# Peptides against a protein of PDB entry 1BH9: the designs that were tried, part 16

Target 1, 89 residues: chain A of PDB entry 1BH9
Amino acid sequence: FSEEQLNRYEMYRRSAFPKAAIKRLIQSITGTSVSQNVVIAMSGISKVFVGEVVEEALDVCEKWGEMPPLQPKHMREAVRRLKSKGQIP

## One batch from the design tools (peptide; aimed at target 1 E4 N7 V54)

Design b2_p11_3_s3 (made by RFdiffusion4, then SolubleMPNN; from b2_p11_3, 5 letters changed)
Fold by OpenDDE base, seed 1:
Structure b2_p11_3_s3 (fold): chain B 89 residues (1-89), chain A 11 residues (1-11)
Amino acid sequence: as target 1 above (89 residues)
Amino acid sequence: SPLLETDKRYL
């Protein structure tokens, strides 16, 4: 990794969804309390999902000959491409 | 890609 990529990854690594918020969200859907393990699993999957979108958006930005920071147009195109590839629903 | 790895900080 370049220094820039390393810094980006470090920020990603340090980021986290608040457990309480995720728990509340899941419980609002299930109608009952959920275990910490479920919260951990869902939090991890969610973080990976966001990471994949951002990574694709960075690729879009680069392919369009543009420089960071990412803009909404990059994010929208990223989602479109990932859906086209069948990587996200 | 490192972005596909689950972060252990949740554990």
Scores: peptide ipSAE 0.065, ipTM 0.698, DockQ to the pose 0.069
OpenDDE base, seeds 2, 3, 4, 5: peptide ipSAE 0.032, 0.036, 0.061, 0.037; ipTM 0.636, 0.650, 0.684, 0.682

Design b2_p11_3_s4 (made by RFdiffusion4, then SolubleMPNN; from b2_p11_3, 5 letters changed)
Fold by OpenDDE base, seed 3:
Structure b2_p11_3_s4 (fold): chain B 89 residues (1-89), chain A 11 residues (1-11)
Amino acid sequence: as target 1 above (89 residues)
Amino acid sequence: SPLMETDRRYF
């Protein structure tokens, strides 16, 4: 890790989705109550997903010779690339 | 990758 990468990872590590918000979101989709374990699992999966997309988007931004902050076009391209690599479904 | 680990703060 570079110093910048280390700092970014530290911020990522300390971030978390609010449990109650995730629970409400899932329940809005399922139409029924969900267990604590489901909330924990979905929270973890979501954090990994977001982290990987952001990492890819930063790479896209750099490869396009552009400067921060990230724009929607970087995020869309990141998802496209991750799908083509088979890293996300 | 450090991002592949589940954040222990969720448990």
Scores: peptide ipSAE 0.043, ipTM 0.708, DockQ to the pose 0.062
OpenDDE base, seeds 1, 2, 4, 5: peptide ipSAE 0.038, 0.036, 0.036, 0.039; ipTM 0.690, 0.710, 0.698, 0.723

Design b2_p11_4 (made by RFdiffusion4)
Pose (drawn by RFdiffusion4):
Structure b2_p11_4 (pose): chain A 89 residues (1-89), chain P 11 residues (1-11)
Amino acid sequence: as target 1 above (89 residues)
Amino acid sequence: SLLYETAEEVF
């Protein structure tokens, strides 16, 4: 396999949101503070959401006869399709 | 590669 397959996997494996921002974002909406577990769970769910959007946008870029990197028009279009399939909020 | 650049942006 290529250095890139390996490096793409490593980034996938360890990419994660900083807990500090996830927590401040959530507690700045509940007013109350929140737990370690809530932040981790929210991070895990958000990473899946990011995964579905990029995966979907990669498909649009592919079908529009274009090549990566993903452009803004791909992200928004992907969002519209995911909402239609009703798979993202 | 172009896909690798997308992976870095996502990371």

Design b2_p11_4_s1 (made by RFdiffusion4, then SolubleMPNN; from b2_p11_4, 8 letters changed)
Fold by OpenDDE base, seed 3:
Structure b2_p11_4_s1 (fold): chain B 89 residues (1-89), chain A 11 residues (1-11)
Amino acid sequence: as target 1 above (89 residues)
Amino acid sequence: SREQEQAYAIA
């Protein structure tokens, strides 16, 4: 792997959704308070999901012969491809 | 996945 790829992964690894924001979002949907473990689990799942979409978008960007930063068109195409692969609903 | 491979490389 290139240094750039490692740097991107390191930034991803260090990133996280604010627990308070996730908690509020879940509670706005469920109408009841949720445990810290639920917040942690949902935060983790959400991070993995975002990571997979971004990874696909970077592949799209590269395949189109374009350079970062990612643009909305890359994200839209990434979602379409992930759906076609059955990786997301 | 790329993420898993990168995690292994960094570890």
Scores: peptide ipSAE 0.051, ipTM 0.728, DockQ to the pose 0.065
OpenDDE base, seeds 1, 2, 4, 5: peptide ipSAE 0.042, 0.038, 0.043, 0.032; ipTM 0.700, 0.679, 0.715, 0.673

Design b2_p11_4_s2 (made by RFdiffusion4, then SolubleMPNN; from b2_p11_4, 7 letters changed)
Fold by OpenDDE base, seed 5:
Structure b2_p11_4_s2 (fold): chain B 89 residues (1-89), chain A 11 residues (1-11)
Amino acid sequence: as target 1 above (89 residues)
Amino acid sequence: SRELETAYRIS
């Protein structure tokens, strides 16, 4: 692994959604209280989702012959590609 | 690549 990949992963690993915020968001949708385990699970899957989108976006950026940082256009294209591959709804 | 993350989880 390159130093860049390692550093990127480290930043990703250190990132986290505030539990309180996730709890509030879920409850705003479900209309009922959710357990801590649900918050943890949803936080985890959300982080994985973001990570996968970013990874795809980095691939897009590279394939387009462009340099970081990622731009909205890369993120949009990443989502389109992931949808096309059936990886996301 | 997801290899680094995968390795981290497995280790």
Scores: peptide ipSAE 0.058, ipTM 0.695, DockQ to the pose 0.062
OpenDDE base, seeds 1, 2, 3, 4: peptide ipSAE 0.040, 0.046, 0.046, 0.046; ipTM 0.666, 0.680, 0.688, 0.677

Design b2_p11_4_s3 (made by RFdiffusion4, then SolubleMPNN; from b2_p11_4, 6 letters changed)
Fold by OpenDDE base, seed 1:
Structure b2_p11_4_s3 (fold): chain B 89 residues (1-89), chain A 11 residues (1-11)
Amino acid sequence: as target 1 above (89 residues)
Amino acid sequence: SREQETAYEIA
């Protein structure tokens, strides 16, 4: 893998959703208080989800013969492909 | 996945 890919992974690895923000978001949807474990679980799942979408978008970018940074068209196509594959709803 | 492969190389 290229240095750019390694750098992207490192940034992804070190990234995390703020717990307080996630807690507030979930509570705004559920209308009830949520536990710390729920916040942790949802944060983790969300990070994985974002990673998978970005991965697909990078694949789209490459297949289209284009170079990063990712553009909205790559992200939209990625979501479409993931849906068609049944990997996301 | 790309991330998994990258993680493997980094590790």
Scores: peptide ipSAE 0.051, ipTM 0.645, DockQ to the pose 0.070
OpenDDE base, seeds 2, 3, 4, 5: peptide ipSAE 0.032, 0.033, 0.034, 0.040; ipTM 0.658, 0.641, 0.655, 0.638; seed 5 fails the geometry check

Design b2_p11_4_s4 (made by RFdiffusion4, then SolubleMPNN; from b2_p11_4, 6 letters changed)
Fold by OpenDDE base, seed 5:
Structure b2_p11_4_s4 (fold): chain B 89 residues (1-89), chain A 11 residues (1-11)
Amino acid sequence: as target 1 above (89 residues)
Amino acid sequence: SRELETAYEIS
């Protein structure tokens, strides 16, 4: 990896959704309390999802001949591409 | 991820 890629990976690795917020969100949907393990699992899945979208967006940015930082248009296109590939619903 | 690592520690 390039230094830039390594730095991005490091930032990604350090990022996390607030557990309390995730718990509240899940409970607002399920209508019942959820365990810590459920929160952790959902947080992990969500983080992976975000990471994949961002990675795709970076690819879009590069393919369009543009430079970071990512813009909404890159994110939108990334989602479209991932959906077309069947990688996200 | 950090969260997954935590999950592995718990399990």
Scores: peptide ipSAE 0.050, ipTM 0.727, DockQ to the pose 0.039
OpenDDE base, seeds 1, 2, 3, 4: peptide ipSAE 0.041, 0.046, 0.040, 0.038; ipTM 0.632, 0.626, 0.620, 0.626; seeds 1, 2, 3 fail the geometry check

Design b2_p11_5 (made by RFdiffusion4)
Pose (drawn by RFdiffusion4):
Structure b2_p11_5 (pose): chain A 89 residues (1-89), chain P 11 residues (1-11)
Amino acid sequence: as target 1 above (89 residues)
Amino acid sequence: SEEDLERLLEG
C-alpha cells in the first residue's frame, strides 16, 4: 500500500476534537458544567457527523465530474441531501 | 495539523 493510504488511515484513526472547546461550547449552553464522559461522547458523535458530511460531499464532487479537494459548494450540497435522507439533524 | 486537514478535504 501507499504512504498515503497509511497516512490517510493514521489521520482517520487519531483525528479528534480538542476536549477544551467541546466542553466550553456545551457548558456555555447548559450553564451547568458537564462531565468528562459527556465531552468524549459528544466528540465521538461529532466525528461521525463530520464523517458523514465529507463522505457525502465526496460523492457530490465525484458525481459533478470534479476532483477533490472538497469545495464549499460540495459541503452545502451534501448537507441538503443528508437532510432529505433525514440522516442528519 | 495542516496535512491532516488537507487529507480530510481530500476525502

Design b2_p11_5_s1 (made by RFdiffusion4, then SolubleMPNN; from b2_p11_5, 5 letters changed)
Fold by OpenDDE base, seed 5:
Structure b2_p11_5_s1 (fold): chain B 89 residues (1-89), chain A 11 residues (1-11)
Amino acid sequence: as target 1 above (89 residues)
Amino acid sequence: EENALEMLLLG
C-alpha cells in the first residue's frame, strides 16, 4: 500500500451512514419497520458500494492522466464502467 | 450480536 492508499482506507473506515437516516430511508421504501440488523447490514452494503465506486473513480482519474481530487466526471465514468462490468445494476 | 455485526461491516 502507498501512503495515499492507507490514508484513503482510514478515511473510508471512519465514514458511516447515520443509523437513523438509513432506517428512515429503508422504511420510506418498504413501508414497514425494519430491525437493527437490517439497518446495519444495509449500511454495510451501502458503504461497500460507495467504496467500490470511489475506487473505480480513482482508477479512472489515473487512467485519464489527471490528479485528485475526484471530479463529477470521474464518478460518472466510474459508474458507467462498473455497470459495464456488471458490478452494479 | 448486533454490535459484532456492526463492527464487522462498518468498522
Scores: peptide ipSAE 0.103, ipTM 0.795, DockQ to the pose 0.047
OpenDDE base, seeds 1, 2, 3, 4: peptide ipSAE 0.057, 0.061, 0.067, 0.058; ipTM 0.758, 0.758, 0.774, 0.757

Design b2_p11_5_s2 (made by RFdiffusion4, then SolubleMPNN; from b2_p11_5, 6 letters changed)
Fold by OpenDDE base, seed 4:
Structure b2_p11_5_s2 (fold): chain B 89 residues (1-89), chain A 11 residues (1-11)
Amino acid sequence: as target 1 above (89 residues)
Amino acid sequence: EENGYEMLLLG
């Protein structure tokens, strides 16, 4: 890892979705209360998902010969590529 | 490239 990569990872590691917000979102979908563990698990997988998209977007940016920060076009292309690879639905 | 499982564990 480069220093920049480590820095990004550290920021990523420290980031988290607000539990209350995630809980409300899940409950709005399920129509019933959810446990704290479900909230934690869903928050975790969501964070992983975001991380994967961002990682792909950074790769797109690099392959296009462009420099950060990421732009919407990078994110869109990242999602397209991940879908094409079968990594996301 | 990290897979989801490893990233989840590291998170």
Scores: peptide ipSAE 0.040, ipTM 0.644, DockQ to the pose 0.055
OpenDDE base, seeds 1, 2, 3, 5: peptide ipSAE 0.038, 0.039, 0.034, 0.037; ipTM 0.636, 0.638, 0.581, 0.596

Design b2_p11_5_s3 (made by RFdiffusion4, then SolubleMPNN; from b2_p11_5, 5 letters changed)
Fold by OpenDDE base, seed 2:
Structure b2_p11_5_s3 (fold): chain B 89 residues (1-89), chain A 11 residues (1-11)
Amino acid sequence: as target 1 above (89 residues)
Amino acid sequence: EENGLEMLLNG
């Protein structure tokens, strides 16, 4: 990893969805209370999902010969590519 | 005390 790549990884590693927000969101969908472990698991899965989309977007940005920061067009293209690969629904 | 699952996913 380059220093820049390592820095991005560290920022990603430190990031997290607020537990209270995730809990409220899940409960609004399920209509029932959820355990702490469910909130933690869903938070982690969501973080991985976002990470995969961002990783693809960074690849798109590079392949288009552009430099960060990521723009909406990179994110949209990333989603299209991941869907095409069958990696996301 | 940190939850073990949280440590696994975010540690």
Scores: peptide ipSAE 0.192, ipTM 0.821, DockQ to the pose 0.048
OpenDDE base, seeds 1, 3, 4, 5: peptide ipSAE 0.137, 0.155, 0.165, 0.152; ipTM 0.800, 0.805, 0.811, 0.812

Design b2_p11_5_s4 (made by RFdiffusion4, then SolubleMPNN; from b2_p11_5, 5 letters changed)
Fold by OpenDDE base, seed 4:
Structure b2_p11_5_s4 (fold): chain B 89 residues (1-89), chain A 11 residues (1-11)
Amino acid sequence: as target 1 above (89 residues)
Amino acid sequence: EENGLEMLLKG
């Protein structure tokens, strides 16, 4: 692992979606209250999803011969590739 | 080398 990769991991590890915000978001979709465990689960899944997309986007950036920071085009292409690979719906 | 996703999942 590169130092830069480890640094990104550290930032990722320490990052988290605010529970209250996630709860409100879910409830705005479901129309009903949700349990703490649901919030925790959704927060975790969302974090993993973001991590996967960002990792793919960095790969896209590199394959295109470009340098960070990531741009919207990298994120869009990342999602497209992940869908193509069947890694995300 | 292990990719970033694997590192994140194992960390």
Scores: peptide ipSAE 0.034, ipTM 0.567, DockQ to the pose 0.062
OpenDDE base, seeds 1, 2, 3, 5: peptide ipSAE 0.031, 0.028, 0.033, 0.033; ipTM 0.549, 0.528, 0.556, 0.525; seed 3 fails the geometry check

Design b2_p11_6 (made by RFdiffusion4)
Pose (drawn by RFdiffusion4):
Structure b2_p11_6 (pose): chain A 89 residues (1-89), chain P 11 residues (1-11)
Amino acid sequence: as target 1 above (89 residues)
Amino acid sequence: TILEEINEKLS
């Protein structure tokens, strides 16, 4: 395999949101503070959401006869399709 | 930042 497949996997494996921002974002909406578990769970779910959007946008870029990197028009279009499939909020 | 890293990998 290529250095890139390996490096693409490593990034996938360890990419994660900083807990500090996830927590401040959530607690700045509940008013109350929140738990370690809630922050981790929210990070996991948000990583999956990011995964679905990029995966879907990559498909649009592919079908529009274009090549990566993903452009803004791909992200928004992907969002519209995911909402139609009703798979993202 | 995560989306930039994804775009670097996709290029």

Design b2_p11_6_s1 (made by RFdiffusion4, then SolubleMPNN; from b2_p11_6 with T1S K9Q)
Fold by OpenDDE base, seed 1:
Structure b2_p11_6_s1 (fold): chain B 89 residues (1-89), chain A 11 residues (1-11)
Amino acid sequence: as target 1 above (89 residues)
Amino acid sequence: SILEEINEQLS
């Protein structure tokens, strides 16, 4: 890991979606209350999903010979590639 | 992994 990569990893590991916000979001969709376990599961899945997209975007940026920060074009290409690989719907 | 992250969220 480079210093930048290590810093990003540490920040990623420490990050988390606010449980209250996730609960409200799910309830706005389902129309009913959800359990704590559902909130925890959805929070974890969401974090992993975002992490995988960002990781792919960083790879795209590097392969294009460009430097961070990530731009919208990197994110769009990342999503396209992940879909092509069947890693995301 | 997802399981590792869920366990992290549980702690």
Scores: peptide ipSAE 0.351, ipTM 0.876, DockQ to the pose 0.045
OpenDDE base, seeds 2, 3, 4, 5: peptide ipSAE 0.343, 0.324, 0.123, 0.190; ipTM 0.871, 0.866, 0.761, 0.811

Design b2_p11_6_s2 (made by RFdiffusion4, then SolubleMPNN; from b2_p11_6 with T1N K9L)
Fold by OpenDDE base, seed 5:
Structure b2_p11_6_s2 (fold): chain B 89 residues (1-89), chain A 11 residues (1-11)
Amino acid sequence: as target 1 above (89 residues)
Amino acid sequence: NILEEINELLS
């Protein structure tokens, strides 16, 4: 990995959804309280999902011959491609 | 990695 790639990975690795917010969001959907483990699991899955989208977006950006930072158009195209590949619903 | 961290948190 390049230094830039490593830096991006480190920033990604250190990022996290706030547990309280995730808990509130889940409970707003389920209508009942959820355990800490459920919050952790959902937070982790969400982070992986975001990571996959960002990774695809970075690929899009590069293939378009553009430089970071990512723009909404990259994210939209990334989602489209992931859907096309059947990687996300 | 992230998956290992998730596993650790859930274990």
Scores: peptide ipSAE 0.045, ipTM 0.698, DockQ to the pose 0.039
OpenDDE base, seeds 1, 2, 3, 4: peptide ipSAE 0.040, 0.039, 0.043, 0.042; ipTM 0.657, 0.658, 0.676, 0.664; seed 2 fails the geometry check

Design b2_p11_6_s3 (made by RFdiffusion4, then SolubleMPNN; from b2_p11_6, 3 letters changed)
Fold by OpenDDE base, seed 3:
Structure b2_p11_6_s3 (fold): chain B 89 residues (1-89), chain A 11 residues (1-11)
Amino acid sequence: as target 1 above (89 residues)
Amino acid sequence: SILEKINEQLS
């Protein structure tokens, strides 16, 4: 890893979704309360998902010869590419 | 990818 890559990874690793927010979101969909373990599991899956999308978006940005910060167009293209690769529905 | 592995388990 380059210093920049390591820094980005550290920022990602330190980031987290607020448990209360995730719990509220899930409950708004299910209509019932959920356990702490469900919140933890969904938070983890969500973080991995966001990480994969951002990683793809950064790759798109680089391949387009552009510099950060990421823009909506990078995110949209990232999602398209991930779908094309069969990584997301 | 990790995401793909997770999706496979959830499908």
Scores: peptide ipSAE 0.030, ipTM 0.560, DockQ to the pose 0.034
OpenDDE base, seeds 1, 2, 4, 5: peptide ipSAE 0.026, 0.027, 0.026, 0.027; ipTM 0.506, 0.500, 0.506, 0.518

Design b2_p11_6_s4 (made by RFdiffusion4, then SolubleMPNN; from b2_p11_6, 3 letters changed)
Fold by OpenDDE base, seed 1:
Structure b2_p11_6_s4 (fold): chain B 89 residues (1-89), chain A 11 residues (1-11)
Amino acid sequence: as target 1 above (89 residues)
Amino acid sequence: NILEKINEQLS
């Protein structure tokens, strides 16, 4: 793999949603308090989801013969493709 | 799964 790929992976691995923000967001939806385990689980699922979208967008960018950084058009196309594959609703 | 895909990309 390229240095760019490694760098992207490291940035992804180190990235995280602020726990307090996620907790507040969930509570705003549920109307009740949630446990730390729920916050951790939702944070992890969300991170994986974002990772899959970005991965697809990078694939789109490459297939279109374009170079990073990702543009809104890549993200929109990625979402469309993931939906068509049934990978996201 | 996502973990396998990540490992594959790192290879």
Scores: peptide ipSAE 0.026, ipTM 0.470, DockQ to the pose 0.063
OpenDDE base, seeds 2, 3, 4, 5: peptide ipSAE 0.025, 0.022, 0.019, 0.023; ipTM 0.501, 0.486, 0.490, 0.485

Design b2_p11_7 (made by RFdiffusion4)
Pose (drawn by RFdiffusion4):
Structure b2_p11_7 (pose): chain A 89 residues (1-89), chain P 11 residues (1-11)
Amino acid sequence: as target 1 above (89 residues)
Amino acid sequence: SFDAFVDYALA
């Protein structure tokens, strides 16, 4: 396999949101503070959401006869399709 | 490109 497949996997494996921002974002909405578990769970769920959007946008870029990197028009279009399939909020 | 790489990695 290529250095790239390996490096693409490593990024996938360890990419994660910083806990500090996830927490400040959530607690700045509940007013109350929140737990270690809530931040981790929210990070996990958000990574899956990011995964679905980029996976869907890669499909649009592919079908529009274009090549990566993903452009803004791909992200928004993907969002519209995911909402239609009702798979993202 | 690096941006294309990031897109695949995030998928």

Design b2_p11_7_s1 (made by RFdiffusion4, then SolubleMPNN; from b2_p11_7, 5 letters changed)
Fold by OpenDDE base, seed 1:
Structure b2_p11_7_s1 (fold): chain B 89 residues (1-89), chain A 11 residues (1-11)
Amino acid sequence: as target 1 above (89 residues)
Amino acid sequence: SEEALLDMALA
């Protein structure tokens, strides 16, 4: 890994969704209060999901011969590719 | 992703 890649990874690793926001979002959908464990689980799953999308987008960027930062076009293409691979619905 | 996985495992 390059230093830049390591730095990006560290930023990702240290990133987290605010628990309160996740709790509110889930409760807005379920209509009832959710447990702390549900919030933690959903937060973790969401972070992994975002990581997978960003990783694919970085791959797209590289394959297109472009340099960071990621642009919306990379993200859109990443989602398309992940869908085609069956990795996301 | 390690942090996320750990959070889920320890929940």
Scores: peptide ipSAE 0.044, ipTM 0.716, DockQ to the pose 0.051
OpenDDE base, seeds 2, 3, 4, 5: peptide ipSAE 0.042, 0.033, 0.030, 0.040; ipTM 0.716, 0.628, 0.641, 0.695; seed 4 fails the geometry check

Design b2_p11_7_s2 (made by RFdiffusion4, then SolubleMPNN; from b2_p11_7, 5 letters changed)
Fold by OpenDDE base, seed 1:
Structure b2_p11_7_s2 (fold): chain B 89 residues (1-89), chain A 11 residues (1-11)
Amino acid sequence: as target 1 above (89 residues)
Amino acid sequence: SEEALRDMALA
């Protein structure tokens, strides 16, 4: 992997959703309280999801012959492609 | 547990 890839990896590793915010969001949707484990699980799943979208967006960026940083158009196209591939609903 | 999930995301 390139130094740039390693730097992105490290930043991704250190990133996390705030627990309190995720808890409030889930509870606003479900209408009931959720456990700490649910918050952790949903936070993890969300991070995986974001990672997959970013990975696809980087692929889009490369295929379009463009250079980072990622732009909204890359993210939108990534989501479209992932849906087309059936990787996300 | 959180770290494990973060590690899985990086697999």
Scores: peptide ipSAE 0.132, ipTM 0.767, DockQ to the pose 0.094
OpenDDE base, seeds 2, 3, 4, 5: peptide ipSAE 0.125, 0.128, 0.123, 0.120; ipTM 0.747, 0.759, 0.761, 0.731

Design b2_p11_7_s3 (made by RFdiffusion4, then SolubleMPNN; from b2_p11_7, 5 letters changed)
Fold by OpenDDE base, seed 4:
Structure b2_p11_7_s3 (fold): chain B 89 residues (1-89), chain A 11 residues (1-11)
Amino acid sequence: as target 1 above (89 residues)
Amino acid sequence: SEEALMDMALA
């Protein structure tokens, strides 16, 4: 890792969705209360998903000959590519 | 565990 990559990794590692917010979001969809384990599982899956999209978006940015920070267009293209590769539905 | 899920996210 470069210093910049390490810094991004550290920020990602320390990042987390607030449990209360995730719980409320799930409950708004399910219409009933959810357990702590469900919140943890959904939070983890969400973090993995975000990480994969960001990684792909950085690759898109580089391939387009552009420099960070990421823009919405990079994120949109990343999602398109991941779908095309069958990595996300 | 939450930690295990985080480890997978970082792998």
Scores: peptide ipSAE 0.044, ipTM 0.741, DockQ to the pose 0.089
OpenDDE base, seeds 1, 2, 3, 5: peptide ipSAE 0.041, 0.040, 0.037, 0.037; ipTM 0.720, 0.722, 0.663, 0.669

Design b2_p11_8 (made by RFdiffusion4)
Pose (drawn by RFdiffusion4):
Structure b2_p11_8 (pose): chain A 89 residues (1-89), chain P 11 residues (1-11)
Amino acid sequence: as target 1 above (89 residues)
Amino acid sequence: SYSEIFHRYLG
């Protein structure tokens, strides 16, 4: 396999949101503070959401006869399709 | 290298 497959996997494996920002974002909405578990769970769910959007946008870029990197028009279009399939909020 | 791959696929 290529250096790139390996490096793409490593990024996928360890990419993650910083806990500090996830927490400040959530607690700045509940007012109350929140737990270590809530931040981790929210990060896991958000990583899946990011995954669905980029996976869906990659499909739009592919079908519009274009090549990566993903452009803004791909992200927004993907969002519209995911909402239609009702798979994202 | 990681930064290049990130910008190559995600912008």

Design b2_p11_8_s1 (made by RFdiffusion4, then SolubleMPNN; from b2_p11_8, 8 letters changed)
Fold by OpenDDE base, seed 2:
Structure b2_p11_8_s1 (fold): chain B 89 residues (1-89), chain A 11 residues (1-11)
Amino acid sequence: as target 1 above (89 residues)
Amino acid sequence: KEQELLEKYFG
């Protein structure tokens, strides 16, 4: 992979959802308090999900012969493609 | 232990 790809990967690795925000969001949906482990797990799963969508969007951008940064149209197309592949509901 | 594993893979 390229240095640019490595840099994107490193930025992804270092990114994280704020735990307090995730906790509040989950609790607003479930109506009950959640443990620290639930917050960690849900944050991790969410990060993986976002990563997969962004990866697909980057592929879309490339296939359309366009250059970064990603635009909303790339994200929308990525979601559409992932749905068609049965990778997301 | 569970928390440590979660942090290892998702932290």
Scores: peptide ipSAE 0.365, ipTM 0.885, DockQ to the pose 0.033
OpenDDE base, seeds 1, 3, 4, 5: peptide ipSAE 0.356, 0.356, 0.361, 0.365; ipTM 0.883, 0.883, 0.884, 0.886

Design b2_p11_8_s2 (made by RFdiffusion4, then SolubleMPNN; from b2_p11_8, 8 letters changed)
Fold by OpenDDE base, seed 2:
Structure b2_p11_8_s2 (fold): chain B 89 residues (1-89), chain A 11 residues (1-11)
Amino acid sequence: as target 1 above (89 residues)
Amino acid sequence: RFEELRKELLG
């Protein structure tokens, strides 16, 4: 893919959720402590989720004949499309 | 995909 796409992909690959923040978030929801492996798993799943939503949003932006940066309307439409495809609940 | 993951992880 294009150099711009490659750069975005590299930035995505290097990004990560802070473990402490994820742990606190999970614990706030579950009411119980979670293991390091759970934090790692949830962080990974969350990153994949964000990546797929952003990818869909970029596709929406392009299909609407618009240019980046992504706007909230692209993100909302991406979520709607992913739901309609049964890819997210 | 994520619904499948949810089912896999949460049973």
Scores: peptide ipSAE 0.040, ipTM 0.619, DockQ to the pose 0.026
OpenDDE base, seeds 1, 3, 4, 5: peptide ipSAE 0.038, 0.039, 0.035, 0.035; ipTM 0.632, 0.619, 0.581, 0.622

Design b2_p11_8_s3 (made by RFdiffusion4, then SolubleMPNN; from b2_p11_8, 8 letters changed)
Fold by OpenDDE base, seed 5:
Structure b2_p11_8_s3 (fold): chain B 89 residues (1-89), chain A 11 residues (1-11)
Amino acid sequence: as target 1 above (89 residues)
Amino acid sequence: REKELLEELLG
């Protein structure tokens, strides 16, 4: 890995969704209280999802011959590609 | 990487 990739990975690792916010969001959708385990699982899945989208967007940026930072157009294209591949709904 | 992160979060 390049130093830049390592730095991005470290920033990604340090990022987290606030548990309280995730809990409230889930409960707003389900209408019922959720356990801590559900919050943890959903937080993890959400972080993985964001990571996959960002990774795809970085690939898009590179393939287009562009330089960071990522722009909305990269994110939109990443989502399109992931949908096309059946990796996300 | 993502799998390891998920396992860490669920652990």
Scores: peptide ipSAE 0.034, ipTM 0.646, DockQ to the pose 0.041
OpenDDE base, seeds 1, 2, 3, 4: peptide ipSAE 0.032, 0.030, 0.032, 0.033; ipTM 0.626, 0.616, 0.635, 0.633

